# Peptides against a protein of PDB entry 3VZA: the designs that were tried, part 4

Target 1, 98 residues: chain A of PDB entry 3VZA
Amino acid sequence: RVERLCKSKELFEERLGLEIRRIHNEQLQFIFRHIDHKDPDKPYMFTLSINEQGDYEVTSCTPPLDCISEFQLKVRETNNFSAFIANIRKAFTALSFK
Target 2, 62 residues: chain B of PDB entry 3VZA
Amino acid sequence: AAYVTQLYYKISRIDWDYEVEPARIKGIHYGPDIAQPINMDSSHHSRCFISDYLWSLVPTAW

## One batch from the design tools (peptide; made by RFdiffusion4, then SolubleMPNN)

Design b1_p24_5_s2
Fold by OpenDDE base, seed 2:
Structure b1_p24_5_s2 (fold): chain B 98 residues (1-98), chain C 62 residues (1-62), chain A 24 residues (1-24)
Amino acid sequence: as target 1 above (98 residues)
Amino acid sequence: as target 2 above (62 residues)
Amino acid sequence: MLEEEELSVEEAEKLYQKLLEKAR
């Protein structure tokens, strides 16, 4: 089972181009790759925590996204975490064409 | 890695078929109304195309 | 890029669990 779980993580990382890491101060780092077709390994990332109020909080975004604050508001309102992550990736994709 | 894989499922709603050869990308995406099979040959596509395609299955409506 | 903290698998999983519970 442990081996299967490890395999599952590897498959998701490669196929979605999304790595999820734990960083200091109880934060998660979401690293997107496979965004720029000319540079598939170029990382696009943000960090996320649940703050003292229990709300989703984006603590960093690299490269910066103008829409990230709006997405933070939307995920707080809807609690649709899937749409939150997908919209961020969509925004990073759009940014890669500029 | 139990909870991280659950997190990936929460995000993508994809369940992989773990019994196929590595080059075969097989699984099921569970949408709100439909379940869509995934069956791709990775040798026929770039990594970026594969990722873009899989993410296209994930609805962005809030 | 912020560095990943040195954690056991179990400790890391607890944070993922916390997020999963929040996302329910």
Scores: peptide ipSAE 0.619, ipTM 0.939, DockQ to the pose 0.740
Fold by OpenDDE base, seed 4:
Structure b1_p24_5_s2 (fold): chain B 98 residues (1-98), chain C 62 residues (1-62), chain A 24 residues (1-24)
Amino acid sequence: as target 1 above (98 residues)
Amino acid sequence: as target 2 above (62 residues)
Amino acid sequence: MLEEEELSVEEAEKLYQKLLEKAR
C-alpha cells in the first residue's frame, strides 16, 4: 500500500507537471512544470499558507501573476481549491506565451 | 503520502489506473456530474501536451 | 538523517491534511 501511494505521487508529479512541497513556516510550494513547451522543465511556482484568520494566503508567486490576488479572493469566497489551482496554471500558461 | 495523493485528487479529480504499463496513462477524471476515462500512450505525446490535456479536464469555473 | 526525513514527511502530511480539511 505504501508503494502504491509513492507511485501515485510520482505519477501525479510527472503527468500533471505539478510538484507539491512543504517549505518553511508551514507553507506549501506548488511547482508547475511542463508549461513552456520550449522549456518543459522551467518552473512556475507559488507558495500557499492558511493564515491566522484561517484564510488561503498566497505568500509568493514566481513569476508574478497580476491575477493572483483576484484568485485568492475567489478561492476564499468559493472554497473551490481545484479551480484555484487550475486557474493559476492557466494563468502561468498564458504568461509563458508572452 | 496518503494526504498528498488525496490533495492531488482534490485538485485534479483524477484517479489513476496503477496496473498498466508505465507508458500508458490510464485513469478516470471525475467531473461534477460525469466521469471521463483517460487513456493515452505517453510515447505519442510530449510531456507538455500530456499535462496540458490533463489540466484541460479540470474545470476553471469558480 | 532518517529521523529528519521522517519528521519532514510527517510535517508535510500534516500540512496536506490541514489544506484538505480547509478545502472541504
Scores: peptide ipSAE 0.620, ipTM 0.935, DockQ to the pose 0.386
Fold by OpenDDE base, seed 1:
Order: C-alpha cells, then structure tokens, then sequence
Structure b1_p24_5_s2 (fold): chain B 98 residues (1-98), chain C 62 residues (1-62), chain A 24 residues (1-24)
C-alpha cells in the first residue's frame, strides 16, 4: 500500500541515516547522516550514475574519499552494491575521526 | 515509492515491522545464513548509535 | 548539496528501478 511505502522510506531514512534522491542527468545522490556523533545532521554524500557503458560511476563525493575510486572498481568487478554502499559509509565514518 | 524501498532493502537487507510503536525499532535482517531479529527501544540510544548498529549488520566483504 | 530534480514520483522511480536491475 502507498501509505506503507511512504512510511517505509521514512523509517529507512531515519534509522539508517541514508537519504536517496534523484538529481539532474539521471544521477542518484546518496546522503549519509548520523556519521559524526558530535554533529549527527552533518551530511556525507556521493552521487552515482550508470554511465553510457553501463558501469557504475561515482560523479561526486563530499567530503572526498581516497578510496572511492577503488570502491568504484570493486563494485564494477563484484556487482555487490550492498557492500559498495556499506564500505562508503565505513569510509565516511573513519574520516569523521580526524 | 515502491522501488526506493526495494533499493533500501537491496542495500541493507532489513525488513521493518511497521505495526509497532514509533519508538520501537523492530525488524529482521536477512543475512546469508540465519535471519537476525532487530528489536530496539530508540529512546535508549542516540540516532548515531542506532544507525551504526544497523549498518554493522551489513557485510562489507566484496 | 545538489537539489533533487523536480520529477514526478513515477519518473523518479524509473531510475531506482534501473539501478535495481543493474545490481542484480
């Protein structure tokens, strides 16, 4: 049902601290919050598209991650999208500890 | 938003119990082996702790 | 932070579906 789907999205957004949005040029923006315990609302985000070759492509990452290019390579090799997103969150978490 | 919720499941492998009180975080994480129940009182934890805990359920092995 | 493009819910869902199909 429509109401359940809306509630489901809200629950995932709050509980995972992950918002997913569509932006221009057929890209998705993934916004992580609840990363920095001192500033729970601080966003950590990246944008993703499927390029003309059909490959995952990270089009931006804020703040930048040294490992993002490696993760893009890994997800292209494994197609493990869950691990891709989880590893990015782990990297953002590590970054929050200066 | 049917497909966005499917995307959240694809990422997290979590299915929520939608019939409980808002303060109760109840659901099931479906890992590769045995499904694990989730049952937390949100009033006892910070938002960051809750998120960290839930993400800890998601394997990071490629 | 880039804003979400003003699209219908239906059109937005198409992109999510595309990603889901890719991730299979």
Amino acid sequence: as target 1 above (98 residues)
Amino acid sequence: as target 2 above (62 residues)
Amino acid sequence: MLEEEELSVEEAEKLYQKLLEKAR
Scores: peptide ipSAE 0.619, ipTM 0.939, DockQ to the pose 0.765
Fold by OpenDDE base, seed 5:
Structure b1_p24_5_s2 (fold): chain B 98 residues (1-98), chain C 62 residues (1-62), chain A 24 residues (1-24)
Amino acid sequence: as target 1 above (98 residues)
Amino acid sequence: as target 2 above (62 residues)
Amino acid sequence: MLEEEELSVEEAEKLYQKLLEKAR
């Protein structure tokens, strides 16, 4: 089981181009790659925590997204975490076409 | 614990087939209406294409 | 880019669990 779980994580990381890391102060860092087809390893990332009020809070976004505050509001309203992450990736993808 | 993999499932709704060779991307995406099989030869696609395709399966409606 | 903390597997998984519970 442990071996399968390790394999599963690796498959998700590579195939989705999404790495999830814990960072200081009980935050998660979501790192998207495979966004820019000209530079597949270029990271697009944001950090997320559940704040003291129990709400989703985006603590950083690199590169910055104009829509990130709206997405934070939407995920708080809907609790649709999947759509939240997918919309962020969509926004990063759009941003990569500068 | 296996919570990180559960988190990936929560995000993507993808369940991989772990019994196939590494070059085969095989699994199932569980959408709200139908289950969509995934079956790709990774050697035929770029990493970016594969990721874009898989993410295209994930609904963005709130 | 902020670096991941050096944590035990168990401790790292707790935060994932917390998020999963929140997302239910």
Scores: peptide ipSAE 0.619, ipTM 0.940, DockQ to the pose 0.760

## One batch from the design tools (peptide; made by RFdiffusion4, then SolubleMPNN)

Design b1_p25_4_s4
Fold by OpenDDE base, seed 4:
Structure b1_p25_4_s4 (fold): chain B 98 residues (1-98), chain C 62 residues (1-62), chain A 25 residues (1-25)
Amino acid sequence: as target 1 above (98 residues)
Amino acid sequence: as target 2 above (62 residues)
Amino acid sequence: DAAEKAESKEILRKILESPDIPVYE
């Protein structure tokens, strides 16, 4: 089962083009690739923490997204983490066409 | 390590078929209403297309 | 389902607390 877990992570990383890392100061880094079809390895990323109030908090976003603050509000209201991540990816995708 | 894969599932709602050959992208997407099968030949698509397609399965409604 | 949605945050906490997951600088 341990081998399957490792394989599962690798499959998700490659197929979704999403890597999830733990970074310093109790944060998670979400790294999207496969966004720019002309440069599939170009990373689009944001970092996330759970603040002292227990709320999702975006601590960085590279490149920056105008909508990220609104998405943070929405995920706090709905707790729909899936939609949160998917909307961020959609926003990064739209940004790649500019 | 199980927590990371659990998070991927919570995000994507995809469960992979781990018994198929590496070139075959096979699994099930569990949408809010009904489950849909995934079955792709990775050799026929770019990495970007595959990712875009899989993410298109994930609802963006809050 | 509210309970199901609440699981995502808990999973995040578990990841952040896990000694088996490496921390990148």
Scores: peptide ipSAE 0.705, ipTM 0.956, DockQ to the pose 0.855
Fold by OpenDDE base, seed 3:
Structure b1_p25_4_s4 (fold): chain B 98 residues (1-98), chain C 62 residues (1-62), chain A 25 residues (1-25)
Amino acid sequence: as target 1 above (98 residues)
Amino acid sequence: as target 2 above (62 residues)
Amino acid sequence: DAAEKAESKEILRKILESPDIPVYE
């Protein structure tokens, strides 16, 4: 099972271009790659925590996204975490076309 | 870790086929309606294209 | 699927409290 889990994570990381890290202060870091076709390794990332109220809270976003606050609101309302992550990636993709 | 892979599934709704050759991207996307197969030859596509394609399977409707 | 959607947050909590998951700086 351990082998399967490790392989699964690696496949997700490479194929989705999404790495998930646990970082200090009880946060998760979501690192998107494969966004910029001219620079596939360029990271687009945000950090996320669950605050004292139990709500999703974006603690950082690099590069910054104007829509991140709205997405935070939406995920709190809908609890649709999948759409939350997908919309962030979509926003990063749009941002890469500067 | 188990929880991380569970999170990936909750995000993408993709289940990979772990028995195929590394160059074959094969799996199933479990959308809200009908499950859709994934079957790509990674050697024929860029990493960015593959990722873009897979993410295109994930609904963005809240 | 409210219950299913709630699982995502619970998974996050489990990740954040899991002793076997490394914490990056």
Scores: peptide ipSAE 0.705, ipTM 0.956, DockQ to the pose 0.879
Fold by OpenDDE base, seed 2:
Structure b1_p25_4_s4 (fold): chain B 98 residues (1-98), chain C 62 residues (1-62), chain A 25 residues (1-25)
Amino acid sequence: as target 1 above (98 residues)
Amino acid sequence: as target 2 above (62 residues)
Amino acid sequence: DAAEKAESKEILRKILESPDIPVYE
């Protein structure tokens, strides 16, 4: 079971190009790769916490996204975490074309 | 870790087939309406294409 | 469905509380 879990994590990381890390101050770091087809290893990332009110809070975004604050509002309203992550990746993808 | 894997599923709604050869990307995407099979040969595509394709399966509607 | 969507946040909490998950930086 442990071996399967490790394999599952590796498959998701490689196939989705998404790494999830636990970092200091009770935050999660989401690292997207495979965004720029010319530089597949270039990272696009944001950090996320759950604040004192129990709400999702983006604590950083690199490179910055103008829409990140709106997405934070949307995920708080809808609790659709999947759409939240997918929209962020979509925004990073759009940014890579500029 | 179990919780990290659970989070990946909550994000992507993909369940992998772990018994196939490493070069085969096989699984099931559980969309809101119909479950769709995933069956790709990774040797035929770039890493970026594969990721883009898989993410295209994930709805962005709030 | 509301309960299903609430699971994501709970999973995040479990990750943040898990002693077996390494902390970076």
Scores: peptide ipSAE 0.704, ipTM 0.956, DockQ to the pose 0.848
Fold by OpenDDE base, seed 1:
Structure b1_p25_4_s4 (fold): chain B 98 residues (1-98), chain C 62 residues (1-62), chain A 25 residues (1-25)
Amino acid sequence: as target 1 above (98 residues)
Amino acid sequence: as target 2 above (62 residues)
Amino acid sequence: DAAEKAESKEILRKILESPDIPVYE
């Protein structure tokens, strides 16, 4: 099962182009790749924490997204984490078209 | 780690078929309606296309 | 449904609290 879990993570990372890292100060880093078809390895990333109030909080976004604050509000209202991540990727994709 | 893979499932709602050859991207997407199969030959597509396709399965409605 | 959505946040907490998951700088 341990081997299966490792393989599962690798498959998700490659196929979704999404890497999830735990970083300092109780944060998760979400790294999207495969966004820019001309540069598939170019990372688009944001960091996320759960603040003292128990709410999702975006602590950084690179490159910056104008919509990230709105998405943070939406995920707090709906708790739809899947849509949250998918919408961020969609926004990064739109950004990649310059 | 188990929790990380659980998170990937919560995000994507995809369960992979781990018994197929590496070049075959096979799994099931569990959307709001009936589950839909995923079955792609990775050698026929770019990494970006594959990712875009898989993410297209994930609803963006809040 | 609400419980299902709440699981995502709980999973995040578990990841952040797990001693076995490496922490990147």
Scores: peptide ipSAE 0.705, ipTM 0.956, DockQ to the pose 0.883

## One batch from the design tools (peptide; made by RFdiffusion4, then SolubleMPNN; from b1_p26_6, 12 letters changed)

Design b1_p26_6_s4
Fold by OpenDDE base, seed 2:
Structure b1_p26_6_s4 (fold): chain B 98 residues (1-98), chain C 62 residues (1-62), chain A 26 residues (1-26)
Amino acid sequence: as target 1 above (98 residues)
Amino acid sequence: as target 2 above (62 residues)
Amino acid sequence: AHEDVRPLLRQIIEESEREELERLLE
C-alpha cells in the first residue's frame, strides 16, 4: 500500500504538473509546472494557510496574480477548492503568454 | 502520502489505473454528471499538453 | 454547497510535522 501511495503521488505530480509541499508556519506550498510550453520546468507557485478565523488565506504568490484576492474570496464563499486551484492554474497560464 | 493523494483526488477527481505500462496515462475523471475515461500515450504528447488536457477536465465554475 | 477540505489540509500539515519529528529522533 505504501508503494501504491508513493506511485500515486508521483503520477499526480508529473501528470498534473502540481507539487504540494508542507512549509514553515503551518503553510502549504502549491507549485505548478508545465505551464510555459517554452520552459516546462518553470515554477508558478503560491502558499496557503488556514488562518485563526478558519479561513483560507493566500500568504504568497509567485509570480503575483491580480486575481488572487478575488479567488480567495470565492473559495471562502463557495468552499470549492477544486475550482480555486484550477482557476489559479488558468491565471498562471494566461500570465505565461504575456 | 495518503492525505496528499486524497487532496489530489479532491482537486482533480481523477483516479489512475496503476496496472498499465508507465508510458500509458490511463484513468477515470469523475465529473459532476458523468465519468470520463482517460487513455493517452505519453510518448505522443508533451508534458505541457498532457497537463493542460487533464486540467481542462476540471471545472472552473465556482 | 461544496465539500470542506480544510480538515484534510490540516491533516497534511500535521502528518508532515510528525514525519519531520520522527526523522529527527532517528
Scores: peptide ipSAE 0.650, ipTM 0.933, DockQ to the pose 0.865
Fold by OpenDDE base, seed 1:
Structure b1_p26_6_s4 (fold): chain B 98 residues (1-98), chain C 62 residues (1-62), chain A 26 residues (1-26)
Amino acid sequence: as target 1 above (98 residues)
Amino acid sequence: as target 2 above (62 residues)
Amino acid sequence: AHEDVRPLLRQIIEESEREELERLLE
């Protein structure tokens, strides 16, 4: 089972270009790659925590996204975490063309 | 890695076929109404194209 | 409202911390 899980994680990381890491202070780091077709290894990332009120909270975003605050509000309202991640990637993609 | 892989599924709704050759990207995307098969030859596409395609399957509507 | 994944996120954080502690103690 461990081998299968490791393989699964590897496939998701490579195919989605998304790495998920635990970092300090009870936060998760989401690292997108394969965004810029001219620089596939360039990372686009944000960090996320669940604050004391139990709400999703974006603690950092690199490069910064103007829409990240709105997305944080939307995920709090809808709990649609899938759309939250997908919209962030979409925003990073749009940013890569500038 | 169990919880992380669960999270990947919650995000993407993709279930991979783990029994195929590494160069073959096979699986099923479970949309809200339709389950669609995924079957790609990774050697025919860039990493960026593959990722973009797979993410295009994920709804962005809140 | 969609499925709440916050418990899963917490599980990821907690499991990672446990693994770190286990590495320190070995």
Scores: peptide ipSAE 0.651, ipTM 0.933, DockQ to the pose 0.904
Fold by OpenDDE base, seed 5:
Structure b1_p26_6_s4 (fold): chain B 98 residues (1-98), chain C 62 residues (1-62), chain A 26 residues (1-26)
Amino acid sequence: as target 1 above (98 residues)
Amino acid sequence: as target 2 above (62 residues)
Amino acid sequence: AHEDVRPLLRQIIEESEREELERLLE
């Protein structure tokens, strides 16, 4: 089972180009790669926590996204975490073309 | 990795076929309307293309 | 509203913290 789980994680990381890491201060770091086709390993990342109020809170975003605050609001309203992550990736992708 | 893999599923709604050859990207995407098979040969595509394609399956509507 | 994944996120955080603590205690 452990081996299967490790393989699963690796497949998701490579195929989605998304790494999920636990970092300091009870935060998760989401690292997108495979965004820039000219530089597939260039990371686009944000960090997320559940704050004391129990709300999704983006604690950092690199590179910065103007839409990240709106996305934070939307995920709080809808709890659609999938769309939240997908929209962030979409925004990073758009940014990579500029 | 159990919780993380669960999160990946909740994000992507993709269930991989773990019994195929490493170069075969095979699975099922469970979208809101229908389940769509995934069956790609990774040797025929760039990593970026594969990721873009898979993410294209994920709805962005809130 | 969609499925709330916050409990899962917390589980990921807490699991990692537990593992970190275990490493520190060894």
Scores: peptide ipSAE 0.651, ipTM 0.934, DockQ to the pose 0.894
Fold by OpenDDE base, seed 3:
Structure b1_p26_6_s4 (fold): chain B 98 residues (1-98), chain C 62 residues (1-62), chain A 26 residues (1-26)
Amino acid sequence: as target 1 above (98 residues)
Amino acid sequence: as target 2 above (62 residues)
Amino acid sequence: AHEDVRPLLRQIIEESEREELERLLE
């Protein structure tokens, strides 16, 4: 089971170009790659925590996204975490074209 | 890795086929209405294209 | 309202913290 889980994680990381890490201060780091077709390994990142109020909180975003605050609001309202992540990736993709 | 893989599934709704050769990207995307099979030859596509394609399966509607 | 994944996120964080603590105690 452990080997299967490790393989699963590796497949998701490579195929989705998304790495998920636990970092300091009870945060998760989401690292998108494969965004910029001219530089596939260029990372696009944000960090996330569940704050003391129990709400999704984006604690950083690199590069910054103007829409991230709105997305934070939307995920708090809907709990649609999938759409939250997908929209962030979409926003990063759009940013890579600028 | 168990919790992380669960999170990947909740994000993507993709279930991989682990019994195929590495060059084959095979699985199922479980959309809200229809399950969509995934079956790609990775040697025919860039990493970016593959990722873009897979993410295109994920709804962005809130 | 969709499925709440916050408990899962907490599980990921908590497991990582446990692993870190175990490493510190080695």
Scores: peptide ipSAE 0.650, ipTM 0.934, DockQ to the pose 0.890

## One batch from the design tools (peptide; made by RFdiffusion4, then SolubleMPNN)

Design b1_p27_2_s1
Fold by OpenDDE base, seed 3:
Structure b1_p27_2_s1 (fold): chain B 98 residues (1-98), chain C 62 residues (1-62), chain A 27 residues (1-27)
Amino acid sequence: as target 1 above (98 residues)
Amino acid sequence: as target 2 above (62 residues)
Amino acid sequence: SELEKLLEEQKKLLEELKKEREELKKK
């Protein structure tokens, strides 16, 4: 089972171009790659935590996204975590063309 | 890696077929209405295209 | 409520990851 889980993670990382890390201060780091077709390994990142109020909170975003605060609000309202992550990737993709 | 893989599923709603050759990207995407099979030859596409395609399966509606 | 249950379910994974991280830090 452990081996399968490890393989699963690797497949997700490569195929989605998304790495998820646990980092300091009880945060998750989401690293998108395969965003810029001219530079597939260029990372686009954000960090996420659950604050003391129990709400999703974006603690950093690199490069910065103007829409990230709105997305944070939306995910708190809808609890649609999948759409939250997908919209961030979409925003990073749009940013890569500028 | 259990929690991370669970998180990937919550995000993508994709279940991979782990019993295929490495060059074959095979799985199922579970959308709101239907289950969509995934079956790609990775050698025919760039990494970016593959990722873009897979993410295109994930709805962005809140 | 239904919404409360959904929120709890989705946030559980993140909380468990956080707890695991903290446990590792304490050791």
Scores: peptide ipSAE 0.069, ipTM 0.865, DockQ to the pose 0.019
Fold by OpenDDE base, seed 1:
Structure b1_p27_2_s1 (fold): chain B 98 residues (1-98), chain C 62 residues (1-62), chain A 27 residues (1-27)
Amino acid sequence: as target 1 above (98 residues)
Amino acid sequence: as target 2 above (62 residues)
Amino acid sequence: SELEKLLEEQKKLLEELKKEREELKKK
């Protein structure tokens, strides 16, 4: 089972171009790659925590997204975490064309 | 780690077929209404195309 | 949520590391 879980993680990282790391101060770092077709290894990332109220909180975003605050509000309202991550990737993709 | 793989599933709703050869990207995406099979030859596509395609399966509606 | 579980795991690991460090200092 452990071997399968390790393989699963590797497949998701490569195929989705999404790495998830646990970092300091009780945060998760989400790193997107394969966004810029001219530079597939260029990272687009944000960090996320659960605040004292139990709500999702974006603590950083690089490069910055002007829509990230709205997405944070939406995920708190809908609890649709999948749409939250997918919309962030969409926003990073749009940014890569500029 | 079980938690991270569960999180990937929560995000993507994709279940991979782990028994196929490495060059084959095979699995199932579970949408709200239907299940969509995934079956790609990775040698025929760029990494960016593969990622874009898979993410296109994930709904962005809140 | 799965995110909460991951964050809780991270917190737990940090607490264990802190405990281990304190035990080493006592020796």
Scores: peptide ipSAE 0.077, ipTM 0.858, DockQ to the pose 0.012
Fold by OpenDDE base, seed 5:
Parts: structure tokens; sequence; C-alpha cells
Structure b1_p27_2_s1 (fold): chain B 98 residues (1-98), chain C 62 residues (1-62), chain A 27 residues (1-27)
């Protein structure tokens, strides 16, 4: 089972171009790749935590997104984490065309 | 790895068929209404195209 | 929420790793 879990993780990382890491200060780092077709390995990242109030909080975003604060509000309101991540990826994709 | 794979599923709603050869991208996307099969030959597409396609399956409506 | 639970579990794991690192530094 451990082998299957490891393989599953690797498949998600490669196919979605999304790596998820645990980092300092009780945060999760989300690293998107495969965004820029001209530079597939260029990372687009944000970090996330649950604050003392129990709310999702974006603690960093690189490169910065104008819409990230709005998305944080939306995910707090809807609790739709899937849409949250997908919308961030869409925003990064739009940014890569500039 | 159990928790991270759970996160991936919660995000993408994709379940991979991990028993096929690496060149075959096979799985199921579970949408809100219906399940859709995924079956691609990775040698026919760029990594970026594959990722874009898979993410296109994920709804962005809040 | 379910995702909050997952994130909280990840946070707990982070704290455990942090403690382990601190113990290693003392050696």
Amino acid sequence: as target 1 above (98 residues)
Amino acid sequence: as target 2 above (62 residues)
Amino acid sequence: SELEKLLEEQKKLLEELKKEREELKKK
C-alpha cells in the first residue's frame, strides 16, 4: 500500500504539475509547474495555512496575483477548496501569457 | 503520503489507474453529475498540454 | 470541513518534524 501511495503521489505531481509540500510555520506550499508552455518548469507558488481563527490564509504568492485576496475570501465563504486551487491555477495561467 | 494523496483527490477528483504503463495516463474524473474516463497516450502530448487538459476537468465555479 | 481536517493533520505532522529536527540539533 505504501508503494501504491507513493506512486499515486508521483502521478499527481507529474500529471497535474502540482507539488504539495509541508513547510515551516505550519504551512502548505503549493507549487504549480507546466503553466508556461515556453518554460514548463517555471514554478508558480503559493503557501497556505489555517490561522488561529480556523480560516484559510494565503501566506505568500509568487508571482503575486491581484485576485488572490478575493480567492481567499471566496474559499472562506464557500469552503470549495477544489475551486480555490483551480482558480489560482487559472490565474497563474493567465499571468503567464503576459 | 496518504494525506497528500487525499488532498490531490479533494482538489482534482481524479482517481488514477496506477497499474498501467507510465506512458498511459488512465483514470477517472468524478464530476458532480457523472464520472468521466481519462485515457491518454502521454507520448502524444506535451506535459503542459496534459496538465492543462486535466485541470480543465476541474470546475472553477465557487 | 474535511479539507480543514486534512490541512490540520499536515500541520500536526509539521510540528512533529520540527520537534524531531530540534532533538537532532541537540545531539
Scores: peptide ipSAE 0.063, ipTM 0.861, DockQ to the pose 0.015
Fold by OpenDDE base, seed 2:
Structure b1_p27_2_s1 (fold): chain B 98 residues (1-98), chain C 62 residues (1-62), chain A 27 residues (1-27)
Amino acid sequence: as target 1 above (98 residues)
Amino acid sequence: as target 2 above (62 residues)
Amino acid sequence: SELEKLLEEQKKLLEELKKEREELKKK
């Protein structure tokens, strides 16, 4: 089971180009790669926590996204975490073309 | 790794076939209405194309 | 949620590490 789970994680990381890390101050770091076709290893990142009210809170975003605050509001309203992450990736993709 | 793999499923709704050779990307994407099979030859595509394709399966509607 | 579980596991790990460090200081 442990071996299967480790392999699963590796497959997701490579195929989705998304790494998820536990970092300091009770946060998760989401690192997107494979965004820029000219530089596939260039990272696009944001960090997330659960605040004292129990709500999703974006604590950083690099590079910055104008839409990140709106997405935070949307995920709190809908609890659609999948759409939240997918929309962030879409926004990073759009940014990479500028 | 148990929790992170569950999170990946929550995000992508993809279930991989872990028993195939590394060059074959096989799995199932579970959409709200239909299950979509995934079957790709990774040697025929760039890493960026593969990622873009897989993410295109994930709905962005809130 | 799965995110909450991951954050909770991170918190537990940090607490265990802190306890271990404190025990080592006593020796």
Scores: peptide ipSAE 0.074, ipTM 0.857, DockQ to the pose 0.012

